# Designs tried in a protein design run: peptides against a protein of PDB entry 2AUS. Part 29

Target 1, 323 residues: chain A of PDB entry 2AUS
Amino acid sequence: ADIKREVIVKDDKAETNPKWGFPPDKRPIELHIQYGVINLDKPPGPTSHEVVAWIKRILNLEKAGHGGTLDPKVSGVLPVALERATRVVQALLPAGKEYVALMHLHGDVPEDKIRAVMKEFEGEIIQRPPLRSAVKRRLRTRKVYYIEILEIDGRDVLFRVGVEAGTYIRSLIHHIGLALGVGAHMAELRRTRSGPFKEDETLVTLHDLVDYYHFWKEDGIEEYIRKAIQPMEKAVEHLPKIWIKDSAVAAVAHGANLTVPGIVKLNAGIKKGDLVAIMTLKDELVALGKAMMSTQEMIERSKGIAVDVEKVFMPRDWYPKLW

## One batch from the design tools (peptide; made by RFdiffusion4, then SolubleMPNN)

Design b1_p10_8_s3 (from b1_p10_8, 3 letters changed)
Fold by OpenDDE base, seed 5:
Structure b1_p10_8_s3 (fold): chain B 323 residues (1-323), chain A 10 residues (1-10)
Amino acid sequence: as target 1 above (323 residues)
Amino acid sequence: SKIDEYLAKN
């Protein structure tokens, strides 16, 4: 999520009509909700599915979906995509995660040994998915990007960990305990990040949502509920982007593949097979798709399919049909 | 402690 991507301009003369579309910051409140994502602070106790059902009741919604399951006992960052944005969660499932965990050791270990052994778990680890996971119980590698020890108090170790999607922190702690020779278990777990969503001023509780919806419906104050809901474009900030001409937007919104002539600018480092976000020149999300070319091929070629469009988000009528 | 602060938030 923190990777700054260079932007390469292919057409420096491309302009956008200000009358077309709805930029993320200019959506009427009802439309903002229809294309919204909540950065929810999930409480401990309920399942991620129960929390999504509660949000649907609170906000009077037909559809919603979450950006990656948290266990009942696990608190923290749960992105919840609303209504027409529901499928944007597919961009968040493969995204890196951060947690703060409390590990309890089953014996006394010198602090220097704890620090040394935990540092060895940065990089690639081998995991077997737990029984409760829908994932096949095959051995698989996962990346641990970093481990930061926050505090050691006797047998209790508080640490921050950045991990590849689908890394099991409970299994990591079990392996650390084995490597220390005393054993260990996960006492507490909180998710502090899911891709572009983190603990910041956008993090809201279920109680906040109840109050903010009431202020809008009963008092006519929309500012709180507007701030509590992020535009769906937030959920794709970590993806490589391709910005397209106004003349290409309606075609892509109808499900046509993006061709090379439609590209105005793009991020560096796109590879064939990457998940990419197709954006307007007003930073509106049109669609998600699979790159069929590298960045270099999209620059050098004059024609061909650049992106295989997999999921359209933009309505067909926001931009005129120009073909 | 950071552990106490963490437990108070969960």
Scores: peptide ipSAE 0.341, ipTM 0.913, DockQ to the pose 0.332
Fold by OpenDDE base, seed 2:
Structure b1_p10_8_s3 (fold): chain B 323 residues (1-323), chain A 10 residues (1-10)
Amino acid sequence: as target 1 above (323 residues)
Amino acid sequence: SKIDEYLAKN
């Protein structure tokens, strides 16, 4: 998520009209909520689906969705996309995750051996999804990006782990226990990161949301609920971006594919088939789509479909039709 | 301990 992507400028003279659109920092509170994502601290106990249903009741919303399931017993970072932003979760599902886990060993193992064996689990691992997963139970490879041991106390091992999306920490701990020869289980698990969402000042509880909504509706104080909800653009920070001309925005907002002449600037390293975010020059999310060209092809070509638009977010009336 | 601090937050 923290990979800074180079920005290549294709049209350095492109300007944007300040009267068009609603930049993320300038949305009226009602519109901010309609295009919002909550960085929720999910409590242990409820399912991710129950928590989404509670948020909908608390904030009086018609729809919401979460950026990747946490098990009932798992706490921490659960991005919840609201209303018109609900489908932005498709950008978060494939994003890397970080956890802090407590592993309990079923026998005594020297600390040097624990550290050595856990280091061997950095890299590619083979996993089978658990029975309770909606995911088809096929063996699959997953990346463990890093393992950081935080503390070892006898049979208890506290560690931080960065993983590819859909890595099962419970299964990782089971395999570590087998490799140690004594067996192990997951005692506790907290998710500390989901793509661009982490444990920071934007992390809020269900109780915070109740209080902040009350302050807005009863006291007229919108500041707290405004800060508790991130703009949907936060949910695409980790994606490669393409910024488009004002004249292209309304067409894309109507579901037209992005053509090469509409591009003002873009990130380096886009490959054909990548999920990309189409942005205005005011950093507003217009749509998500599939890249039909590489970055290099989008620079070199004068015409053609650059992005197959899969999901529009921007309303059709924020920018004028200029065709 | 870090383990105790972690358990107290969950």
Scores: peptide ipSAE 0.335, ipTM 0.909, DockQ to the pose 0.337
Fold by OpenDDE base, seed 4:
Structure b1_p10_8_s3 (fold): chain B 323 residues (1-323), chain A 10 residues (1-10)
Amino acid sequence: as target 1 above (323 residues)
Amino acid sequence: SKIDEYLAKN
């Protein structure tokens, strides 16, 4: 869900120096890559790890990581965070996912019954993780946010499904098939969304990356590779944000916890324990951290630790030490 | 069909 988060302003007079930092839209190409995330269209066949290894080879990178495993046979949206952005993938792991799935029924079922039964699978479902999952095989609840039937052709059911992270679509389809009384299996699966990453103009193939890197390195054309790589800030769009004063940025970039006086504005609805993105006033990601206060506490209090900083992304020198 | 279009993309 694109949860529009209200922004509460604590300091309406806070300004930012345009000379400090590197806003996501103003990074030199090399720096853009260092803080980049690719919205990769993962082909069917390779593992997510193989694809990450190929991207590292194609783009001559030291480090990269993916925003949540796709099985070898599953195609579509695989966010791949690059270099200094690699750790941002941890913000994507808990993010909601969308898939388009082709379910094949093992018997004939009236369309009205298919529609009715699939509607019953919206909401909380009980799943057991598959044996091949690194996750302990305990029964767990998962949310199915929506099921949208796209087409029914005899025994083939094409549907869009929005799910909580770590929902197994194969298991969902199996249970739908059981509920229909005929059984079913997952014929095809494509991931169409991983948090803020969607099937849009930012979706690129491995072939695109090869070509775009070539155009940059051999022809001096940076435009294609620049468009193919998203700023790391995109990978945190789904998180609640806290925007900080320029004077607080250097301290947070050094790993200091964010204190209440550093806050300029923040999203509503932050709870203690939430993962939050600490941003500059130029929407640069400084760090990820754990909220130590609610939004309300961060508004009402004059002092204290607002965020326990867990992961710094911003270099220490982008903003001056103003202490 | 949407199914055919979907299969052609995978």
Scores: peptide ipSAE 0.352, ipTM 0.915, DockQ to the pose 0.336
Fold by OpenDDE base, seed 1:
Structure b1_p10_8_s3 (fold): chain B 323 residues (1-323), chain A 10 residues (1-10)
Amino acid sequence: as target 1 above (323 residues)
Amino acid sequence: SKIDEYLAKN
């Protein structure tokens, strides 16, 4: 998520009408909520589904969805997409995750050996999903991007771990314990990152949401609830982007595929089959889709389908029909 | 300790 993607400009003369659309910073509060994502600090105890149901009650919402299940005992970063933004969570499912875990060893191991063995678990690992997972229990490879040991206190090892989506930290800890020869279990787990969502100033509790909604509804103070909700565009920051002409926006908002002439600028490194975000020149999310071309093909070609549009987010009336 | 701080936050 933190890798700044190069932006290649295809049409340097393309302008945008400032009167069209609703840029993330210009949405009225009701519209901001309709296209919002909460960076929720999930408490330990409730399921991710229970927490989503509470948010819907607190904020008087019809629909919401979460950006990847946390177990009941697991706290921390749970992105919750609201109302019309609910389907943006599909962009977060494949995103990398970070956790801070407390591992308890079942025997005494020298600290140097703990550090050496844990370093060997960086890279590709083979896992079997746990019985409780909705995922088929087949062996699969997953990437551990990094392991950072934060503290070792006797048999307790606190560490940060960055992982590919659907890596099971409990299984990782079990395998580390086997490699150490003493066994281990996961004592505690917190998710500190889900793609672009991390522990930062945007992280809010359920209690914060109750208070901020009250301040808005009873006192007319919008600023707190506005800050507590991120624009849906935050949920796609980690994706490669394609920015389109104003004249292409309404067609894509009606579900038309993006053709090459509609492209103004795009990120480098798009491959055929990648999930991409289609953006306006004002950084509004129009749609998610599947790239049908590479970045290079989108630059070199004058025509053809660039993106197969899978999910539209933008209302059809924000931009005029110019076709 | 960082472990104590972590346990107090969770």
Scores: peptide ipSAE 0.346, ipTM 0.914, DockQ to the pose 0.335

Design b1_p10_8_s4 (from b1_p10_8, 4 letters changed)
Fold by OpenDDE base, seed 5:
Parts: C-alpha cells; sequence; structure tokens
Structure b1_p10_8_s4 (fold): chain B 323 residues (1-323), chain A 10 residues (1-10)
C-alpha cells in the first residue's frame, strides 16, 4: 500500500470542468454514504458476515461487503464497503495484510534462538490452506514481507507480521513451532492493516457507528458519521491509477473500455494484466479494470484499448456524454 | 507488558 508510484503526464494541457462530478471531499452526506467504506475495528466473537449485517442495520443500508474475512476470534481492521461502493472490496482482496500475533510455545527456547528462527521465515513460505478455507487445499507459496518481534515473555512471543494476501498466520506459527523443536500455537491474532486501511484515526467501532448515526438522524450533526466513513477512493489508493479526460468519463461510466486517447496521466510500472483504477482529474473513481497495455505502451501508442473495464462505480450522469 | 496492551492474557 505504501508504494509511491511515479506519475507520468501524457497530456499536460488537459483541464477538468469543476461543475462535473462529485470529488471525494465534496459529496453530500447521503452520497458520501452511498460511496463509502468503513475502516471497522471488528470485535472478537462475531463472524465478518454478522458484523456486515449489523452495519447494514445500524446505518439502514440495503447492501454492504467486507474486504477480506476475519475469523470470529480475530479482531481488528475490517474494511466494509457500503451500497454503491460494495464492489470496491475486490481491490482489497489481493492487498497485503499486517497482523499482530501472540504465539505460545509448547516448551522453553532461548530468546536468541527464537529471534534467529523467526527471521528465517521472512521471505517465501510454503503453506497448505486450512480445512475450513474456501480455497482448494493445495500447497502454495506466500510471501512474508517482515517479522518484527515486539515482546518475548517466557513461552509467549508477541510479533508483528506483514504478509501477502491469503497467508495463514496460524499455519506460520505452527511451522515456527516445528522449527524451534518444541511446537507452538496461535493464542491471539489481530489484523492491524488491510492494504490502505490501518489502525489510525479512521478506525471505528460498531458502538461509534451507532452513536454517530444517532447524532446525524436525531440531532442533525453529520460531522461524526462523515468522518467515520471513508470515500470509496480510499479502497483503491494502493492500486496503480490512470487519470482520464472529462470527455472519456461518461463512456467508461457506461461500461466502454478505456482507449489510449482518453489518458491524461498514469502511474509508472503498470503491466499487462494488472488491476488498475480509472480516475477522473478530480480523483474520483470511475471504474476498476484490467490493463491491456503496459505504462510504456500507453505512452507510446496513439490508439488501442488501454484498460478492459470490469467494474463501473461512477453514475452515468455525473459527466456529460461527449461522444 | 506490550502483550497486555494488545491482548488481555487469559
Amino acid sequence: as target 1 above (323 residues)
Amino acid sequence: SRIDEYFARN
């Protein structure tokens, strides 16, 4: 999520009409909710699906979806996309995750050995998905980006871990325990990050949502519920972006593929097959799609399909049809 | 302890 991507400008003279669209920071409260994502602090106990159902009841919503399941006992960062933003969760599925875990060792191990062995688990690991996973039980590789030991207290090891999407921390801890020769299990787990969503001032509880919705509906105070809901554009901050001309926005909003002439600027390092966010010049999310060209091809070519549009978010009427 | 900050030890 923290990868700063270079922005390459293809058309430095492209302007945007301030009368068109609704920038993320200028949406009326009702519209902000319709295109919102909550950075929820999921409590331990309920399933991710139960929590989504509660949010729908609290906020009187028809639709919502979450950015990746947390087990019932697991707490922490659960992005919940609302209403028209529900499909943006697809951008969060492949995103890296961070956890804080408590590992309990089944025997005494010197601290130096614990530190040395855990360091060996940074990098590529082989995992088998758990029995309850919807994922086919095949051996697969996953990346552990970093392991940071926070505290060692006898047989209890508190650590932070950054991982590729779909890495099983329970399985990691089991293998660490085997490598230490004493065995281990996962005592506690909290997710501290899911792509662009982390433990920060945007993290809210279910209780906060109840109170903030009440302040809006009963007292007319929208400030609290507004800050508790992030714009859907937050959920795509980690993706490579392509910014398009005002004249191309309505076509893409109608489901047309993005062609090369519509591009104003784009991130460096896009490869064919990458998931990309198509943005307006006001940083509004138009659509998600699959890159059909590299960044270099999108710069060099004058024509062709740049992005195969898969999911449209923007309403068809926010920008005029100019074709 | 930092463990107690994240997780109530049962």
Scores: peptide ipSAE 0.464, ipTM 0.910, DockQ to the pose 0.286
Fold by OpenDDE base, seed 1:
Structure b1_p10_8_s4 (fold): chain B 323 residues (1-323), chain A 10 residues (1-10)
Amino acid sequence: as target 1 above (323 residues)
Amino acid sequence: SRIDEYFARN
């Protein structure tokens, strides 16, 4: 998620009308909620689905969705997209994740051996999905980006791990235990990151949400609930972005594909087939789509379909029709 | 311990 992407400007004279749209930080509270994502600290115990249902009840919402399942016993970062933003979870499902795990070894192992063996699990690993996963139980490769041992206390190993989406930490720990020769199990697990969502000042509990909603509804204090909800644009920060002209926004908001003339600026390194976020010049999310061109092709070409628009988020009326 | 910061050891 921390990949700083270069921004290439294609049209340096493009301006935006300040009267059009609703920039993320300037949305009325009701609109902010409609286009919101909560960085929830999921408690251990409930399912991710139960937690989403609770949020819907607490905030009086018709629709919500989560950015990737946490098991009942697993706590930590669960992005919950609200109402009109619900489908932004599509951007979060493939995002990298970080966990802090407690591994319990079933025998005594020298610390140096623990460190050496765990280091060997950085990189590509072969995993079999657990029975409970909706994924066919075929062997698959997953990337372990890093393993950081935080503490070793006898048979207890606390570690941070960054992984590709759909890496099973329980399976990783099992394989580490086998490689150590003594066996191991996952004693505890917390997710500390899901794409752009991490443990920071935006992390809120279910109790916080109850209190903050009460402060808004009963006391007229919007500040707390406003801070507890991130704009949906946060959920796409890790994606390559394409910023479009004001004149192109309404067409894309109506589901039209983005054509090359509509592009003002874009991130470097977009490849054909990449999931991209289409943004206004005010950093409003218009749509998600599939890149039909590379960044280079979008720069060099004067015409053609740049992005196949898959999911529109922006209302059709935020920008005028200028076609 | 750092373990105790993340997880209450039962």
Scores: peptide ipSAE 0.463, ipTM 0.911, DockQ to the pose 0.293
Fold by OpenDDE base, seed 4:
Structure b1_p10_8_s4 (fold): chain B 323 residues (1-323), chain A 10 residues (1-10)
Amino acid sequence: as target 1 above (323 residues)
Amino acid sequence: SRIDEYFARN
C-alpha cells in the first residue's frame, strides 16, 4: 500500500461510459457482498479456516477465502474475500505483512543491547520454515523491512515488525534470543497489516458481522454491513495496475489476454512476470494476470500480448461486447 | 503499559 506508483497515460482521450459496469462505490449491497473483502480482526483461538467458515455461515455465503493464514493463537488482520471475490486472495498471499509481537527473553539483557541487536535483524535474514508448515523446509532468505521497539518491560519486548510474505516471526524471535545470548520465545503475536489491509476503521470482528448482518436482514439497514465489507479492488491496491478501454473490458472478462491497444494508462515499473491488476477506467477490477511486457514495452509497442490473464473477476455482462 | 494494551499478559 505504501508504494506510490507513477501513472503513465497512453490515451488521454479515452472516456468511459457511466452506464457500464459497477464502480466499487456504486454497487448495490448484494453485489457489493458478492465482490467483497472483509478486513477481519481474527480472534485468538480458532484457525483461519474456522473463521472463514463462520463468516460464510454468518453472511449466508457459498464461498470465501482468506488472504494468508494466521495461526490459531495469532490475532489481527485477516482479509476474507467473499463469493465472486474469493480468488482475489492470490494477490494478498505475496503481500508484505506487519505484526506486533511480544517477545519474552529467557534472561536479563540491558535495554541498549536489546535495541542494538534487534536493529541488526532489519534486512535480509535466513529462515527455515517451521515443521508444521506445508512449505518445503529449505533455508530461504526473507526481508525484514523494519523493526520498531514499542516497549521494553524487563524481559518482555513489544515490537512492530514489517516483513516479506512468509517470514516467520516465531523464528525471528528465536534467532534474536540466540543473538542476545539468553534465548527468547514469542509470547504473543498480532498481525496489524496484510498488504493493503491494516488496523483502521475497516477492521471488524465476527461479532460486528453478526450484528451488521442482522441490522440488514431484520431492520433493512444496509449501512453497517456495507461499511464492514470492502470492495474487492481494495485487495489489489498494492499491485501495479493497467487501466483499459471500455471496448477491451468485455474481452478480458471473457478470458482474453490483454493486448497493447486496450491499454489507456498503466503504472510505471511493471516488469515482465509481475502480477498486475487489470482495471477499468472506473477502477473496477477486471482480472489479475501476468505481465508479458514491461511498462516501457507496453508504451512503445503498438501490438502484442501485454498481460496473460490468469483470473477473471468481472462478470461478462457488465460491459458490452464491442467487437 | 503498551504491552497491556495489545496483549493480556499471562
Scores: peptide ipSAE 0.459, ipTM 0.910, DockQ to the pose 0.285
Fold by OpenDDE base, seed 3:
Structure b1_p10_8_s4 (fold): chain B 323 residues (1-323), chain A 10 residues (1-10)
Amino acid sequence: as target 1 above (323 residues)
Amino acid sequence: SRIDEYFARN
């Protein structure tokens, strides 16, 4: 998520009309909720689906979706996209994750050996998805970005781990235990990051949401519920972006593919097939789509389909049709 | 313990 992407400007003269759209910071509270994502601290116990159902009840919502399942016993960062933003979770599914895990060893191992072996698990690992996963049980590689040992207390090893999406921490711990020769299991797990969502001031509980909704509806205080909900644009911060002309926004909002002439600026390093966020010049999310060109092709070409638009978020009326 | 900060030891 922390990849700083260079921004290449294709049209340095492109302006945006301040009267069009609703920038993330200027949405009325009702509209903010309709295009919101909650950085939920999921409690241990309930399923991610149950928690989403509770949020819908608490906030009186028709639709919501989560940015990647946490097992019932797993706590921590669960992004929950609301109403019109519900489908933005597709941007979060492929995002990197961070966890704090407690590994329990089944035998005594010297601390130096624990540290050495766990360091060897940084990089590419081979995993087989568990039976309970919706994913085909084929061997696959996953990247472990980092392992940070936080504490070793006898047979208990507390560690932070950054991983590629769909890395099974339970399986990682099992393999670490095998490599140590004594075996191990995952005693506890907390997710501390899901793409752009992390443990920070935006992290809220279900109880916070109850209270904040009450303050809004009964006391007329919207500040708390406003802060508890992030704009949907937060959920795409980690994606490569393409910023488009005001004249292209309405067409994309109607589901038209983005063509090269509509591009004002774009991130470097877009490859054909990448998931990209199409943004206005006011950093409003218009749509998600699949890049049909590289960044270089989008710069060099004068015409053609740059992005196959897959998911539109912006309402069709926020920007006028300028054709 | 840092473990106790993240997880209640049962």
Scores: peptide ipSAE 0.460, ipTM 0.910, DockQ to the pose 0.284

## One batch from the design tools (peptide; made by RFdiffusion4, then SolubleMPNN)

Design b1_p11_1_s1
Fold by OpenDDE base, seed 3:
Structure b1_p11_1_s1 (fold): chain B 323 residues (1-323), chain A 11 residues (1-11)
Amino acid sequence: as target 1 above (323 residues)
Amino acid sequence: MKKLSLEPYQK
């Protein structure tokens, strides 16, 4: 998520009409909620689905979805996309995750050995999905981006870990325990990051949401509920972006594929098959799609399908049909 | 000794 992507400008003369669309910072509160994502601090105890159902009740919503399941006992960062933004969670599923984990060792191990062995688990690891996962139990490689040991107290090891999506921390801890020769289990787990969502000032509890909704509905104070909900565009910050002409927006909003002439600017390093966010020049999310060209091909070509549009978010009427 | 806890990370 933290990789600054270079922006390549293809059309430096492209302008946007300020009267069209609703930039993330200019949405009325009701519209902001309709296109919102909550950075929820999921409490331990409830399932991710129960928490989503509570948010729907608290905020009087018809639809919501979460950006990746946390087990009932696992707390922390659970992005919850609201209403018209619900489908943006698909951008968060493949995103990297960070956790703080408490590992309990089943025997005494010298601290130096703990540190040395845990460092060997940085990089590529082989995992088998747990029995309860919807994923076929095939051996798969996953990346551990980093392991930061926070504290060692006898048999208890507190550590921060950055991982590729679908890395099982419970399985990682089990393998670390095997490598240490004593065995280990996951005592506690908190998710501290899910792509662009992290432990920051945007992290809110279910209690905060109750209070903030009350302040809005009973007292007319929108500020708190507005701050508690991020624009859906936050959920795609980690994706490569393609910015399009105003004349292309309505077509894409109707589900048309993005063609090369519609591109104003784009991130470097897009590959064929990448999930990309199609944006307006006002940084509004139009759609998610699959890149059919590399960045280089999108620059060099004058025509062709650049993005196969998979999920439209923008309403069809925010921009005029200019075709 | 403060028990090793995720409490510092629970806001």
Scores: peptide ipSAE 0.000, ipTM 0.428, DockQ to the pose 0.034
Fold by OpenDDE base, seed 4:
Structure b1_p11_1_s1 (fold): chain B 323 residues (1-323), chain A 11 residues (1-11)
Amino acid sequence: as target 1 above (323 residues)
Amino acid sequence: MKKLSLEPYQK
C-alpha cells in the first residue's frame, strides 16, 4: 500500500477552476458525511455487518458498507464507507492487510527456532480458506509480505504480519505451529491496517461516533464528527490515479469512459486491467474504473479509451458540462 | 509475568 507512485504530467498547462467541485478538505459537514469513510475500531464480538448497521443508526444513514470483513472475535481497523461513498469499499477489498496476532504454542519451543521458522513463512504461502468462509475452499497462494515478532513469552508469540488480501491468519498460525512441531492456535487477532487505513489518529470507536454525532446535532459542534469521518478519497490512496481536465469531469460523472485527451497527469506503472482512480485536479474522486491502456499507452496515444468507468462517485453537477 | 496482550494496540 505504501508504494510511492511517480506522477507523470501529460499537460503542464492544465488549470482547474476553484469554483467547481468540492475538494475533500472543503466539503460542508453534511456533504463530507455523504462522501465519508470511517476508520472504525471494530470491537470484538459483533459481526462486521452488525457494526455497519449500528453506524447507520448512530449517524442516521441510508447506506453504508465495510472495506473487508473482520471475523466477530477480531477487532481493529474496519473501514466503513458511508452513503454515496458506500461503493468505494471495492477499492479496499483487494488491498493489503496488516494484523497483530497472538499465537499460542501447544508445546515449548526455543525462541531461536520460533524466530527462524516464522521467518520462513515470509513470502508466498499456500492456503486453504476456512470452512466458514464464503470463498470456495480451493488451495490458493497468498503473499505474506512481512512477519515481525514483537514479543515472545514462553508459548505466547505476539507478532505483526503484513499480508495479501484474503490471507487467513488463523491458517497461517496453524501452519507455523505444525512447522514448529508442537502445534499452535490463534489466541487473539487485531487488524492494524486495511490498505490506506491504519491505527492512527483517525481510528474511532462506536462510542466516539455516538458522542461526536451528539456534539454536532445537540451542541452544534461539527469538529469531532468531521475528524471522525475521512473523505472517500482516502479509500483510494493506494490505487493508481489518473487526474483529468475540468472539461472531462462532467462526462465521467455521467458515466462516460475516460478518453486519452481528458488526461492531465497519471501515475507511472498502470497496466491494462488495473483498478484506477479517476481524480480531478483538486484530488476529488470522480470514478473508479479499469485501465484499458498502460501508462505508456496513455502518454503516447492521442485518442482512445483510457479507462472503462465502472463506478461513478462524483455528482453530475459538481462540474459543468462543457459540451 | 507481563501477560502478552493486544492492549498496547487497543486505544
Scores: peptide ipSAE 0.008, ipTM 0.483, DockQ to the pose 0.034
Fold by OpenDDE base, seed 1:
Structure b1_p11_1_s1 (fold): chain B 323 residues (1-323), chain A 11 residues (1-11)
Amino acid sequence: as target 1 above (323 residues)
Amino acid sequence: MKKLSLEPYQK
């Protein structure tokens, strides 16, 4: 998520009408909730699905979805997209994840050997999906971006691990244990990051949500529930972005593909086939789509389909039809 | 002894 992307400006004279749309910071509380994502601290015990159902009940919502399953016993960062933002989870599912794991070794191993072997698991690993996974149990490669050993206490190893989406930490620990020659199991696991969502001031519990919703509904205090819900735009911060003219927004909001003339600015390094976020000049999420051109092609070409629009988020009426 | 705890790392 920390990939700083250069912004290339195509039209430096492009202005935006301040009367059009609803920038993330200017949404009325009801609209903010409709386009919200909660950075939930999932408790251990419930399934991710049960937690989503509880949030729907607490906040009186029809729809919600989560940014990637945590097992019942796993706690920590679970992004929960609300109502009209529900489909933004598609941006979060493929996002990198960080965990803190407690590994218990089944025998005594010198610390130097633990450190050496765990470092060998940085990079590409081969995993078999768990039996409970809906994914066909084929061997697959996954990237371990980093392993940071936090503490070693005899047979207990606390470590931070950054991984590609769908890496199984339990399987990683099992393989580390095999490589150490003594075996190991995952004693505890917490997710500390899911794409742009991390352990920070935006992390809230289910109890916080109950209290904050009560303060809003019974006491008329919206501040707490407003802070507890992030704008849906947070859920796409890690994606490459394309910012479009006000005149293109309504067309894209109606499901039209983005054409090159609609582009005001864009991130560098977009490749054909990348998932991209289409944004207004006020940093409002219009849609997600598949890049049909590279950044370079979008700069050099005067016409053509830049993005195949897959998922529209913005209402059709926030911007006028200017075509 | 740092407790091996998955408590939120308060920064």
Scores: peptide ipSAE 0.017, ipTM 0.567, DockQ to the pose 0.031
Fold by OpenDDE base, seed 2:
Structure b1_p11_1_s1 (fold): chain B 323 residues (1-323), chain A 11 residues (1-11)
Amino acid sequence: as target 1 above (323 residues)
Amino acid sequence: MKKLSLEPYQK
């Protein structure tokens, strides 16, 4: 879900120097790639790790990481963070997911019963991770946000499902089949959303990336590869944000914790312990960190550590040291 | 029976 967050202004007189930093829309192509995230349409067949290795080869990169594993047979939205942006996947791992799934029933069930039983799976469900998951097999609750039945044809049920991160659609379908009394299995699965990344004009294939890289390197045309790569700031759109003074940017970029005097504006509803994005006044991602205060405490207090800085992204030299 | 596919829902 696109969580609309209110913005509270703490310092309405704070200005930013246009000579400092590199706003997401003003990065040279090499720098844009170094701080990029690809909204990849993962093909069925390869693992998510094989696809990341191919992207590294195609784009001549040293490092990359993905925003949440898709099984080999599963296609669709796989965010791949590049180079200096690789660690931004930390923001995407806990993000909600959407899928379109084809479920095959092992017996005949009236359509009205299918619809009624599938509606009961909206809400909290108990899951056990599959044997092949990197996650320890412990029983856990997961939220199913919504189930939308798209089509029913005899024993085949096509549906859209919105879920909490780490919900196993294969396990959901197995439990639906048990509740229907006939059993079921997952025939097909596509991921249509991973947090802020969805099936839109930014979705690209491995083939597109090959072509667009060649157009840049051989023909000198950077436009296609520039459009195929999103700025790393896209990967934090769903997080609560804190915008900081130019004078605080270099300190945070050096790994200093954010203190309350550095805050210009912030989102409402931040709680202690939340993952937050620290931004410049030009909407550049400086760092990810853990909120040490609520939004209210960050407004009311004059001093103290607001954010424990966990992951710095911005280079140390984009903003001057003003301390 | 035509097997339902995800093809119509892929962009």
Scores: peptide ipSAE 0.036, ipTM 0.693, DockQ to the pose 0.031

